# Ledger of designs, part 45: peptides against a protein of PDB entry 4XPM

Target 1, 160 residues: chain A of PDB entry 4XPM
Amino acid sequence: VMLHSKNVKGFLENTLKPYDLHSVDFKTSSLQSSMIITATNGGILSYATSNNDVPKNSINEINSVNNLKMMSLLIKDKWSEDENDTEEQHSNSCYPVEIDSFKTKIYTYEMEDLHTCVAQIPNSDLLLLFIAEGSFPYGLLVIKIERAMRELTDLFGYKL
Target 2, 67 residues: chain B of PDB entry 4XPM
Amino acid sequence: DIKGTIAFDTHGNVIESTGVGSQRIEDIGDLSKVTLDAEGFAQVQGDSLLVHLYKRNDITLAVYTSA

## One batch from the design tools (peptide; aimed at target 1 V1 G10 L152 L155)

Design b2_p24_2_s4 (made by RFdiffusion4, then SolubleMPNN; from b2_p24_2, 13 letters changed)
Fold by OpenDDE base, seed 1:
Structure b2_p24_2_s4 (fold): chain B 160 residues (1-160), chain C 67 residues (1-67), chain A 24 residues (1-24)
Amino acid sequence: as target 1 above (160 residues)
Amino acid sequence: as target 2 above (67 residues)
Amino acid sequence: LEELHNKILEEIYSESFPKYKLTG
């Protein structure tokens, strides 16, 4: 079993799209970034960003990636702590969910002025991570990541 | 006439907000405590606005109207 | 109100992502 970087990257890019409701006059920005990281070390396996105007291999891109690495590590650490904290798992920042009989939890984390949510891909060593602007409501962000997770069943049980 | 809306989940987190609802996110705390009828409806009289509540599938919609 | 609720839900949950396929 192998992860193809291009396939994962493409999937993550598709998750960046914003919501634009018509029943009510409500729309969001695109996600700032979408990532799959390791649950063990918080290492980035794949990522997508909405700001792709930065030239590749530029200093700005490197700095951007480094920033993502920092955020992913911080979020992974918080996630790890919460996974070992029963009280945190019962907070309003934790959403237990079940997908096709597989259980996981979605956590929301405030990162400076950014709204983030992270979830372990069921029974895997992987975390799915969404980073959005502060204007992106948490409730909707949770729904988004759950919906995305449902399309990653092939990664359920994936071990590094 | 609708002056605004707030949709929120069982955790009190916003799903969407519009109009005056966007400026009244703090209302969720009280709105989440309102007892709904058997059909999932309720009304709450506010300061100058009437809040219409409907909950289904763990999502509550609050609609703000003048009356 | 109920109708609006349903419309909002329909829009939100109409979001779809291409199914990811694992290779190997």
Scores: peptide ipSAE 0.663, ipTM 0.951, DockQ to the pose 0.809
OpenDDE base, seeds 2, 3, 4, 5: peptide ipSAE 0.662, 0.662, 0.662, 0.662; ipTM 0.951, 0.951, 0.951, 0.951

Design b2_p24_3 (made by RFdiffusion4)
Pose (drawn by RFdiffusion4):
Structure b2_p24_3 (pose): chain A 143 residues (1-50, 63-86, 92-160), chain B 67 residues (1-67), chain P 24 residues (1-24)
Amino acid sequence: VMLHSKNVKGFLENTLKPYDLHSVDFKTSSLQSSMIITATNGGILSYATSNSVNNLKMMSLLIKDKWSEDENDTNSCYPVEIDSFKTKIYTYEMEDLHTCVAQIPNSDLLLLFIAEGSFPYGLLVIKIERAMRELTDLFGYKL
Amino acid sequence: as target 2 above (67 residues)
Amino acid sequence: KELKPSHNIDFSFPADYTPLYDHI
């Protein structure tokens, strides 16, 4: 199996949209970036930006390792279940940026959201959990 | 009148904040320790501002008004 | 086989303030 590069890219572009609430006067900025990366090497398979390409490669590998260290060392961590599939959502403060990462269930891929420091973590976690519900085609994707 | 709101999750992370809510994010540590009534309500205050709490679906809403 | 994920992402707010406002 292989990834449909254009569709995954379009998916990530869609995950960039900000929240804009009217029930209370609240709105976020859009995500700084959204990426799917390998859990193995931290290599980027696809990304979307609303900063530079060079900067994303560095951050991706860093979060891959931080996630890798946490995933087997016997912050916030949210256990989640999607259609009986299990994954975990981690938050990482990357300098002044807020990030969320989660392994796409049973896959060798990680989904990574990068937002400004003003983007609330709890909201970033909900955004990534719902976004993962749209990635069933990637569950079990093995390298 | 409503002077502000904060919504936060069970880990104490913020989902949204407005008004004085954005200036009082530190209140979450105390607010998250409040034990709610059988229906999920509570009222507490740190100062002249009254905090109305309601929790459902692992999300706590805190709205700030005067007492 | 190429894999194509869904784009129907839910951007709704996760909580409802109406019960709290009615109670006040």

Design b2_p24_3_s1 (made by RFdiffusion4, then SolubleMPNN; from b2_p24_3, 11 letters changed)
Fold by OpenDDE base, seed 2:
Formats: sequence, structure tokens, C-alpha cells
Structure b2_p24_3_s1 (fold): chain B 160 residues (1-160), chain C 67 residues (1-67), chain A 24 residues (1-24)
Amino acid sequence: as target 1 above (160 residues)
Amino acid sequence: as target 2 above (67 residues)
Amino acid sequence: MLLKPSTNIDWSAPFDPQPLLDRL
């Protein structure tokens, strides 16, 4: 079974939207990137970026994609380590969550000056990955990725 | 007058902050230890500001006021 | 796997400040 790239891409683009809390004077930036990657090798299956100012097929686009690949691999590796480390799973950077009776964990990772958040799509070989600016608070980033995950139930149990 | 706000989760991570709250992220450690009433409310005097607390569904909101 | 192209995501506020605001 294949994932329809256009549908996934559109979903990820939706997740880029900033969080605007109208009840208080607080609004985030858009996510820098949103990705679905493989938990097995960190390969990017689909991605969206807020940096649309880069011309297609330009050297800057290539560099951007390469950067995403690097970050994806690093985060996947860290995630893999943490999944085998009970101490890390009990740190403040790990959020056990349950979505429709499916359990998963949300991890927050600092990547230089960026705030990242990653979660395994329940029972799948896929990870959802958000990359945001350092001004994006982790607590809200976790909420954002959890809410996004709730709309990916069709991918629960997806195996490569 | 509201001088700022901080919302944070049970892990002590910020959800949102405004005004003076954005400069008082370090207060979360102490605020998380405050005993709330049966309805999830509390008030704590901190420095020159009064902190009003409300916790519901594992999210704590702190509102900083002058009184 | 199929993913609907028009996926609605809840971006509502994660908390309601009104109960506290009413006490101020």
C-alpha cells in the first residue's frame, strides 16, 4: 500500500500554520518544516517547508533539502536511542500520549537554535517531525503535533 | 491590570507567554508547586506582582497583575 | 494508505482563560 504523496504533502503544509491564541496576545511563527520520515532509516517520505521563497531547482533548494535530510537522520537516531532508554522516556522531553486507544510518545529535541518535536505514528514505521524556530514553545509544539497526529489515524499501523 | 501571562504543562514546558510572563519563565518551577484549591485556583504574591493561577486538564495558566 | 487531501486539524486554544479572568 502506497501513501499518496499529494495528500500527505497537503496535510503537512497545513501543519505549518502558526498557532494564534486569540484569547491572549500570543502568536507563533509558522513551522519551519513538517515531515513524515521512516523510523527505520530516517528517510524522508514527505515534507513541507515555510520557506517558499526558494526557486525550484535552485542550489538553495538543494541545500535546503540536504539540510532536512541531515536533521531527519539526527532526530531519527536520537529517537531510536531514546526508545531504548527508560531514563530518557521519563525526562521532561518525553510525552507519553494516547490517541483513540493507541499509545505513542512525543519527544522534544533541541537542534542548535531550533525547536523540534517528533512522534511515532502509532504502531507504524513512520515518524511525524516538526521543526520550528526557537521562539516556538515546546509545550505548544507538543500540543500541535498531538493534534496533527489525531488526524493521521489512517496511517496508524503502517508498515514499510 | 494584567501585566502578563504564562501557560505551562505538567512537564514545566511553556505553552504560551505574554508581557512580563515572557520574562518570568523561570517562575514555572515555583508555580508548579503551588497548592491549588478544589476548583484549581490559587493566588501567590511574587515580587511586586500578584500571580493568579488556574489549572485545568493538566494545563496551568498564570496571570500576573499589579493587584 | 489513503490520506484525505482536505484534513481538518483542530488549532483551537489549548486552554480557556475565562474562568480565571472572571475572578480578576
Scores: peptide ipSAE 0.487, ipTM 0.931, DockQ to the pose 0.715
OpenDDE base, seeds 1, 3, 4, 5: peptide ipSAE 0.303, 0.223, 0.323, 0.223; ipTM 0.884, 0.876, 0.885, 0.877; seeds 1, 3, 4 fail the geometry check

Design b2_p24_3_s2 (made by RFdiffusion4, then SolubleMPNN; from b2_p24_3, 12 letters changed)
Fold by OpenDDE base, seed 1:
Structure b2_p24_3_s2 (fold): chain B 160 residues (1-160), chain C 67 residues (1-67), chain A 24 residues (1-24)
Amino acid sequence: as target 1 above (160 residues)
Amino acid sequence: as target 2 above (67 residues)
Amino acid sequence: MLLKPSTNIDWSAPFDPSPLLERL
């Protein structure tokens, strides 16, 4: 399986879009960041951020990437712990889901004032990670990442 | 007549909230325990508002009205 | 296998409030 970096980047950028519920007067902010990271070491394979006005190769961009690396590592570590903890897997922060007969779990984690959501791409060494503002409801964030995951079937079973 | 809404999942996590519903997230605990009819509906009298409930596909919608 | 150049993600409403709203 080949990961085309540009295609993955475009996918992640698509996930940044706000959720606009037309049926009610409710609209979220855009995701702060969306990433595909390795489940093994939390390395970022691809990412997208809503703060795209930062010049490339600038100090601000480097700092932003470093921040993402930190968050990625922290979330991966927590995810790894929870995957080995039956109690945590039965908490309200864990959503077992099945996509096309493939099973995975969606975890919600609060990082400071941010709402995050992470899920292992089924049977793969990859995690999909959403980072949103604290105003983004967890229930909707879970739905959002599940919807996104359904479009990543080509990555199901991807091994590093 | 709608004063606000709350939608929440089976974990009690908010999906969306509007109006007075945004100020009543704590109601989810009690609302999740309400017995629904065969069609997935219920009505519950709150403190000053009437709460209309509808659950379908593991999502519960609560609509707050004055009557 | 390669990811498709363009991926359509379903961002439709997660629930339909109409049945309840119609009863009000």
Scores: peptide ipSAE 0.529, ipTM 0.936, DockQ to the pose 0.718
OpenDDE base, seeds 2, 3, 4, 5: peptide ipSAE 0.233, 0.525, 0.141, 0.209; ipTM 0.885, 0.934, 0.878, 0.885; seeds 2, 4, 5 fail the geometry check

Design b2_p24_3_s3 (made by RFdiffusion4, then SolubleMPNN; from b2_p24_3, 11 letters changed)
Fold by OpenDDE base, seed 2:
Structure b2_p24_3_s3 (fold): chain B 160 residues (1-160), chain C 67 residues (1-67), chain A 24 residues (1-24)
Amino acid sequence: as target 1 above (160 residues)
Amino acid sequence: as target 2 above (67 residues)
Amino acid sequence: MLLSPSTNIDFSAPFDPTPLLERL
């Protein structure tokens, strides 16, 4: 499997879109960030952000990228710990799911005032990571990442 | 007349909420324990509001009405 | 296989409220 940066980037940008549930007049914000990171080191392979107001090459942009790197590392570490913790896997923060006969787990993590959600792409060395505002409900965030994961079947089994 | 709604999953996490439902997230704990009929419906009188419940595919929808 | 940039994600409602709404 060949990962093309542009293709992955475009996918992640699409995941940023909010849910607009007209049936009950409920709309979310866009995701702040969406990333594919390595499960081994938390390295960012690709990312998208809804913050387009930061000028290129600005200090704020650098800080933003650095913050994403920090967040990805922290979440990867937490995920890794939970994957080795039976109790955490049975908490309300863990959603075991099966996608086309492939099993994975979706974890929700509160990071300061942000709602985050991470899942291992089945049988791969990759994690999909969503970062949202605190107003984004966890139940919906889980659904969102599950649906996104279903579109990443080409990455199932991907090894670094 | 719908006063609000809450949808939640089997973990008790909110999927969406509107109106008075947004202010009653704490009700999920009790609502999750309500016995539903064979079609997945129930009605619960909480306080001044009547709560209509429907569960399908592990998602529960609660609709708050005055009657 | 290759990940397509045109990959569509389902943003539809996660549940169908119609059965309950019809009973109100």
Scores: peptide ipSAE 0.433, ipTM 0.928, DockQ to the pose 0.665
OpenDDE base, seeds 1, 3, 4, 5: peptide ipSAE 0.215, 0.125, 0.373, 0.411; ipTM 0.902, 0.887, 0.919, 0.926; seed 5 fails the geometry check

Design b2_p24_3_s4 (made by RFdiffusion4, then SolubleMPNN; from b2_p24_3, 10 letters changed)
Fold by OpenDDE base, seed 1:
Structure b2_p24_3_s4 (fold): chain B 160 residues (1-160), chain C 67 residues (1-67), chain A 24 residues (1-24)
Amino acid sequence: as target 1 above (160 residues)
Amino acid sequence: as target 2 above (67 residues)
Amino acid sequence: MLLKPSTNIDWSAPFDPTPLLDRL
């Protein structure tokens, strides 16, 4: 399986879009960030951020990437711990899901004032990670990442 | 007549909220325990509001009305 | 295999409130 960086980047950028529910007077902000990271070491393979007005190769961009690296590592570590903890897998922060007969788990984690959601791409060494503002409801965030995961079937089973 | 809404999942996490529902997230604990009819509907009396419930596909919608 | 450039993600409403709204 070949990961085309540009295609993945475009996908992740699409996931940043807010929910605008027409049935009710409710809409969210855009995701702050969306990433595909390695489950092994939390390395960022691809990412998108809603703050795209930062010039490329600027100090601000570097700082932003460094922040993402930190968050990625922290979330990966927590995810790894939870994957080895039966109790955590039965908490309200864990959603077992099945996509096209492939099983995975979606975890929600609060990082300071941010709401995050992470899920292992089924049978792969990859994690999909969403970072949103605290106003983004966890229930909706879980639905969002599940919907996104359904479009990543080409990555199911991807091994590093 | 609708004063607000809350939609929540089986984990009690909010999916969306509007109006007075946004300030009654704490009601989810009690609302999740309400017995629904065969069609997935129920009504329960709140403080001063009537709560109409509907559950489908593991999502529960609560609509707050005055009557 | 190559990852397809997927820009078609379903962001539709996760819940249909119509049945309840029709009863109000």
Scores: peptide ipSAE 0.420, ipTM 0.925, DockQ to the pose 0.749
OpenDDE base, seeds 2, 3, 4, 5: peptide ipSAE 0.220, 0.242, 0.121, 0.202; ipTM 0.881, 0.882, 0.891, 0.882; seeds 2, 3, 5 fail the geometry check

Design b2_p24_4_s1 (made by RFdiffusion4, then SolubleMPNN; its pose is not in this set)
Fold by OpenDDE base, seed 3:
Structure b2_p24_4_s1 (fold): chain B 160 residues (1-160), chain C 67 residues (1-67), chain A 24 residues (1-24)
Amino acid sequence: as target 1 above (160 residues)
Amino acid sequence: as target 2 above (67 residues)
Amino acid sequence: SLFDKLLEEIYSMEFSSPGPLVYE
């Protein structure tokens, strides 16, 4: 089984969209980035970014991708550590969730001034990773990634 | 007349905040301890603002009003 | 109510893809 690169990227691009909660007049920014990475080494399999104005293959794009690679690796490392730490799994930064009888965990991590959350796609070697500005509330970010994860059933059980 | 709102989850993490609510994130600790009625509603008098609390599906909404 | 509207807005966001995420 192989990932459909175009469709995966299209999905990730759709996850970037901001919330506009008209009822309370609250709006978020778009996600800075949305990625599917490997749980084994934090390698990026697919990504989307809100900044699409950067020309392809430009130095700026390369730098941006390199930054994403760095962040994905760091977050993967944190995730791996937490998955081996029962105390961290019981912190307020960990949200156990169940999707279609599959259990997974959502972790929130502060990365400098950014708000991030990551979750293992159920029974897979893949992680879904959202990176947002610091103004994006963690509670809403968690809800967002949970909702997004529910649409990734094609990837449940995906092994590298 | 709504002066602001805070919505938060069971972990105490903010879901949204507006108006005066954005300046009262620290209230979440106390608001999370308030006993709600059978419909998931309560009112708490703060300093000069009245807080209307609503809880459903692990989400709590605090609405700040003058009365 | 305000709360009902908020909840609906939070959970109404949907995500789609152009097609299957994997090759069969």
Scores: peptide ipSAE 0.729, ipTM 0.958, DockQ to the pose 0.897
OpenDDE base, seeds 1, 2, 4, 5: peptide ipSAE 0.729, 0.729, 0.728, 0.729; ipTM 0.958, 0.958, 0.958, 0.958

Design b2_p24_4_s2 (made by RFdiffusion4, then SolubleMPNN; its pose is not in this set)
Fold by OpenDDE base, seed 1:
Structure b2_p24_4_s2 (fold): chain B 160 residues (1-160), chain C 67 residues (1-67), chain A 24 residues (1-24)
Amino acid sequence: as target 1 above (160 residues)
Amino acid sequence: as target 2 above (67 residues)
Amino acid sequence: SLFDSLLKEIYSEEFSSPGPLVYE
């Protein structure tokens, strides 16, 4: 089984959209980034960013990708540590969830002024990672990634 | 009239906040302890505002009103 | 109600893909 790179990226791009909760007049910014990374090494398999104004293959794009690589690695490491720490799994930063009988966990991590959340795609070697501005509330970010995860059934059980 | 709102999850993390609710995030601690009726509803008199609480699907909404 | 509307808005979000995420 091989990832369909174009479709995966397209999916990630669709996750970037902000919330606009008209009922309470609350709106968020777009996600800064959305990524699928490996649970083993934190390598980026696919990513999307809200800032698409940077020319492709430009030095600015390379720098932005490098930043994503750094963040993905750091988050992967923290995730890996937490997956082996029962105390962390019972903190308010960990959300055990079940999707169609598949169990996974959503973790929230503060990265400088950014709000991030990461979740292992059920029974896979892949992590879904959202990076948002600090104004994006964690509770809503968790809901977002859970909802997104429900649409990734094609990747459930994906092994590298 | 609604003065603001706070929505939060079972972990006490904010889902959304508006108006006076944005300045009262610390209320989540106390609001999470309020006993709701069978319909998932409660009213709590706060400092100077009335708080209407609604809970469903592990989401709690606090609506702040003057009365 | 306000609460019902909020819940609907939160959970109405959909994430579509251009097609299958894996090759058959």
Scores: peptide ipSAE 0.709, ipTM 0.956, DockQ to the pose 0.884
OpenDDE base, seeds 2, 3, 4, 5: peptide ipSAE 0.708, 0.708, 0.706, 0.707; ipTM 0.956, 0.956, 0.956, 0.956

Design b2_p24_4_s3 (made by RFdiffusion4, then SolubleMPNN; its pose is not in this set)
Fold by OpenDDE base, seed 1:
Structure b2_p24_4_s3 (fold): chain B 160 residues (1-160), chain C 67 residues (1-67), chain A 24 residues (1-24)
Amino acid sequence: as target 1 above (160 residues)
Amino acid sequence: as target 2 above (67 residues)
Amino acid sequence: DLFDKLLEEINSMEFSAPGPLVYE
């Protein structure tokens, strides 16, 4: 089994879209980034970013990718630590969830002024990672990643 | 008239906030402890605003009104 | 009513994939 790079990329791009809650006149920004990374090394397998104005293969794009690599590694490390920490798993930053009988956890992490959340794709070696601006509330970010995860059933059980 | 809203989850994390609700995030602690009726509804009189509480599917909405 | 609308909006966002995420 191999990842379909183009379709995974397309999915991640679709996750970037903002919420517009008309009922209460609340709007978010788009996600800054959406990624699938390895749980083992934090390596980026696929990513999407809302900043699409950067020319491909430019120095600015390279720097942006390098920044994503750094963030993904840091978040993976924190995730790994928390997965082995019972106290952290019972904090308000950890959401145990069940999707179609598959269990996983969603963690929220503050990265400087950014709001992030990460979740292991059920029974897989993959993590789904959202990076948003600080104005994106964590409760909604968690809902977003949970809903997105429900569309990743093809990746449930995916092993590297 | 609605002066603002706060929606929050069972962890007390904000889902959305608007108006005066954005300035009253600290109210979540107390609002989360309010007992709701069988329909998931309650009203709480604040210092100057009335708070209408709704809860369903682990989401709580607080609507702030003048009366 | 307002709450119902809010819940609907929160739950209505779709994250479609353009196709299968893995090869057979």
Scores: peptide ipSAE 0.722, ipTM 0.958, DockQ to the pose 0.895
OpenDDE base, seeds 2, 3, 4, 5: peptide ipSAE 0.722, 0.722, 0.722, 0.721; ipTM 0.958, 0.958, 0.958, 0.958

Design b2_p24_4_s4 (made by RFdiffusion4, then SolubleMPNN; its pose is not in this set)
Fold by OpenDDE base, seed 3:
Structure b2_p24_4_s4 (fold): chain B 160 residues (1-160), chain C 67 residues (1-67), chain A 24 residues (1-24)
Amino acid sequence: as target 1 above (160 residues)
Amino acid sequence: as target 2 above (67 residues)
Amino acid sequence: SLFDELLKEIYSEEFSAPGPLVYE
């Protein structure tokens, strides 16, 4: 089984869209980045960013990708540590969730001024990672990634 | 006349905040302890503002009004 | 109500894919 690169990226691009809660007149920014990374090495399998104005293969794009690689690795490492730490799994930064009888956890991590959340795609070697501006509330970010995860059933059980 | 709102989850993390609610994130700690009625509703007089609390499906909404 | 509308807005968000995410 192989990832459909185009469709995965298309999905991730769709997750970037902001919330516009008209009822309370609250709006978020778009996600800065949305990624599927490996749980083993933190390698990026697919990604989408809100800034698509950077020409492909440009130095700026390379720098942006390198930054994403760095963040993905750091978050993967923190996630791995927390998965081996029962205390961290009971903190307010960890949300145990169940999707279609599959259990997973959503973690929130502060990365400098950014708000991030990551979750293992159920029974897979993959992590879904959202990176947002600091103005994006964690509670809403968690809801977003949970809802997004529900649409990734094709990837449940995916092994590298 | 709504002056602001705060929505938060069971972990105390903000879902959204507007108006005066954005300046009262610290209220979440106390608001999370308020006993709600059978319909998941309560009213709390904070200071000069009245807080209307609604809870359903692990989400709490606090609506700040002058009355 | 305001709360009902808020909940609806939060949980009405959908994320679609252009097609299958894996090759079979």
Scores: peptide ipSAE 0.715, ipTM 0.956, DockQ to the pose 0.894
OpenDDE base, seeds 1, 2, 4, 5: peptide ipSAE 0.715, 0.715, 0.714, 0.714; ipTM 0.956, 0.956, 0.956, 0.956

Design b2_p24_5 (made by RFdiffusion4)
Pose (drawn by RFdiffusion4):
Structure b2_p24_5 (pose): chain A 143 residues (1-50, 63-86, 92-160), chain B 67 residues (1-67), chain P 24 residues (1-24)
Amino acid sequence: VMLHSKNVKGFLENTLKPYDLHSVDFKTSSLQSSMIITATNGGILSYATSNSVNNLKMMSLLIKDKWSEDENDTNSCYPVEIDSFKTKIYTYEMEDLHTCVAQIPNSDLLLLFIAEGSFPYGLLVIKIERAMRELTDLFGYKL
Amino acid sequence: as target 2 above (67 residues)
Amino acid sequence: VLNVDPHFDNDFPFDVDEYLDKIF
C-alpha cells in the first residue's frame, strides 16, 4: 500500500483551520503546521502550513524522539480510543509553540499539530483527536 | 453581566478563555479541585468575582460575574 | 493506494449557550 500524496496533503491543509466561536467571543489563529511523519525516523511524509520547510524538519525529528522516549519510559498524555483502536495524544511545548502528537493507530505514522502559544492545549488535543477519526484509511499503515 | 469565561478539561488544560477568564488562567488549579453538586454545578470565588462552574462530558465551564 | 479524504470538520466540543442557560 502507498499514500495518496495529494489527498493526504489536502487532508492536512484542512486540519489547519482555526476555531471561531460565537457562543463566547473566542477564536484561535490557524495551525502553524500539520504533518504526518514516520514514527521510525521522524521523516516527513506530508505537511501543510498556514514556519519554513527547514524549520519543520527539525521540529518533526525532535517531537518524534520526545514521543519515542515517552512511549517506552516505564506534559500531558491523553489515552484515546477510536473504533476500538487505541492511541495516545501527547502535548509538547516546543519553545513558544504548542504542539500535539499522536501515533496513527497501529501505524508507523505520527500525526503532528503545530500551533502558536496562544492556541489552548485542551483545544489542540480535541482538534487532533477528531482529526485522527478521519484517518481510518491510515490505521495499520506499516513501513 | 458576564465578565469572562474559561473552559478546561480533566487534565486542567484550557479549551478556551475570554474576558477576565484569560487573565485568571491560574484559577484552574483551584477550580478543578472544586467538587460539584449532583447535577454538576458549583459556585466559588477568589475575589469580588463570582465563578459559576458547570461540568459535563469531562469539560468544566467557568463563567465570571459579579457577586 | 490509500485514499484519505481531504475533508475535516473543525467543530467546537460542546454548546456553551446550553451550559450558560443551565447555569443561569

Design b2_p24_5_s1 (made by RFdiffusion4, then SolubleMPNN; from b2_p24_5, 11 letters changed)
Fold by OpenDDE base, seed 3:
Structure b2_p24_5_s1 (fold): chain B 160 residues (1-160), chain C 67 residues (1-67), chain A 24 residues (1-24)
Amino acid sequence: as target 1 above (160 residues)
Amino acid sequence: as target 2 above (67 residues)
Amino acid sequence: VIKVSPKFENKPPFDVEEALKAIF
């Protein structure tokens, strides 16, 4: 089954949902944004945002989209640098993971007051990117993005 | 008797926190150095609180209780 | 400063296994 743009959008929207630990009194905020971007250029293929209060075609909406484009490009650039830096790959900001025999890395990046994490979809030219508020714990953010990637097996090996 | 909790990973990053644990994130540095037994358990005294440590699958859960 | 205290062989204050399963 091929993942079309519409299907991917819906998937990303679902990732915005807060994480709820049912066993304890702990619940996060929603993600601010969830995106699939190209590893080559940082271009956004699909995105979802929790900011639904902004009127369509408003200046604020345009600014928000532009901000996402900027952040995606910056994060892609940093990711690319880290993928070529042995020291960064061994820092606390890097989580090597294996999904169904495919290896990838999850990186956590602080962007101003936001918590972000990014990971290459295994063997693909795509990155999955989560942007959350500073109150969202990094450790949980890593777990969340790993679980999300496990649901994107159709994109494994996707080349542009 | 539980006053709070902190769950953290091997990188020292928080996974979840509740109660007084949310105000004691700085304890992770010291808690991560505690030697656990074969079952992944330890108890440590932190000022007025007792901390119960449980580790499984590279995740450590710290439970704060009264001493 | 956190000091190691003697281990008491008592049950956890709650179901730790269930709590951990929620994370894993």
Scores: peptide ipSAE 0.127, ipTM 0.877, DockQ to the pose 0.033
OpenDDE base, seeds 1, 2, 4, 5: peptide ipSAE 0.112, 0.074, 0.112, 0.058; ipTM 0.871, 0.861, 0.862, 0.866; seed 1 fails the geometry check

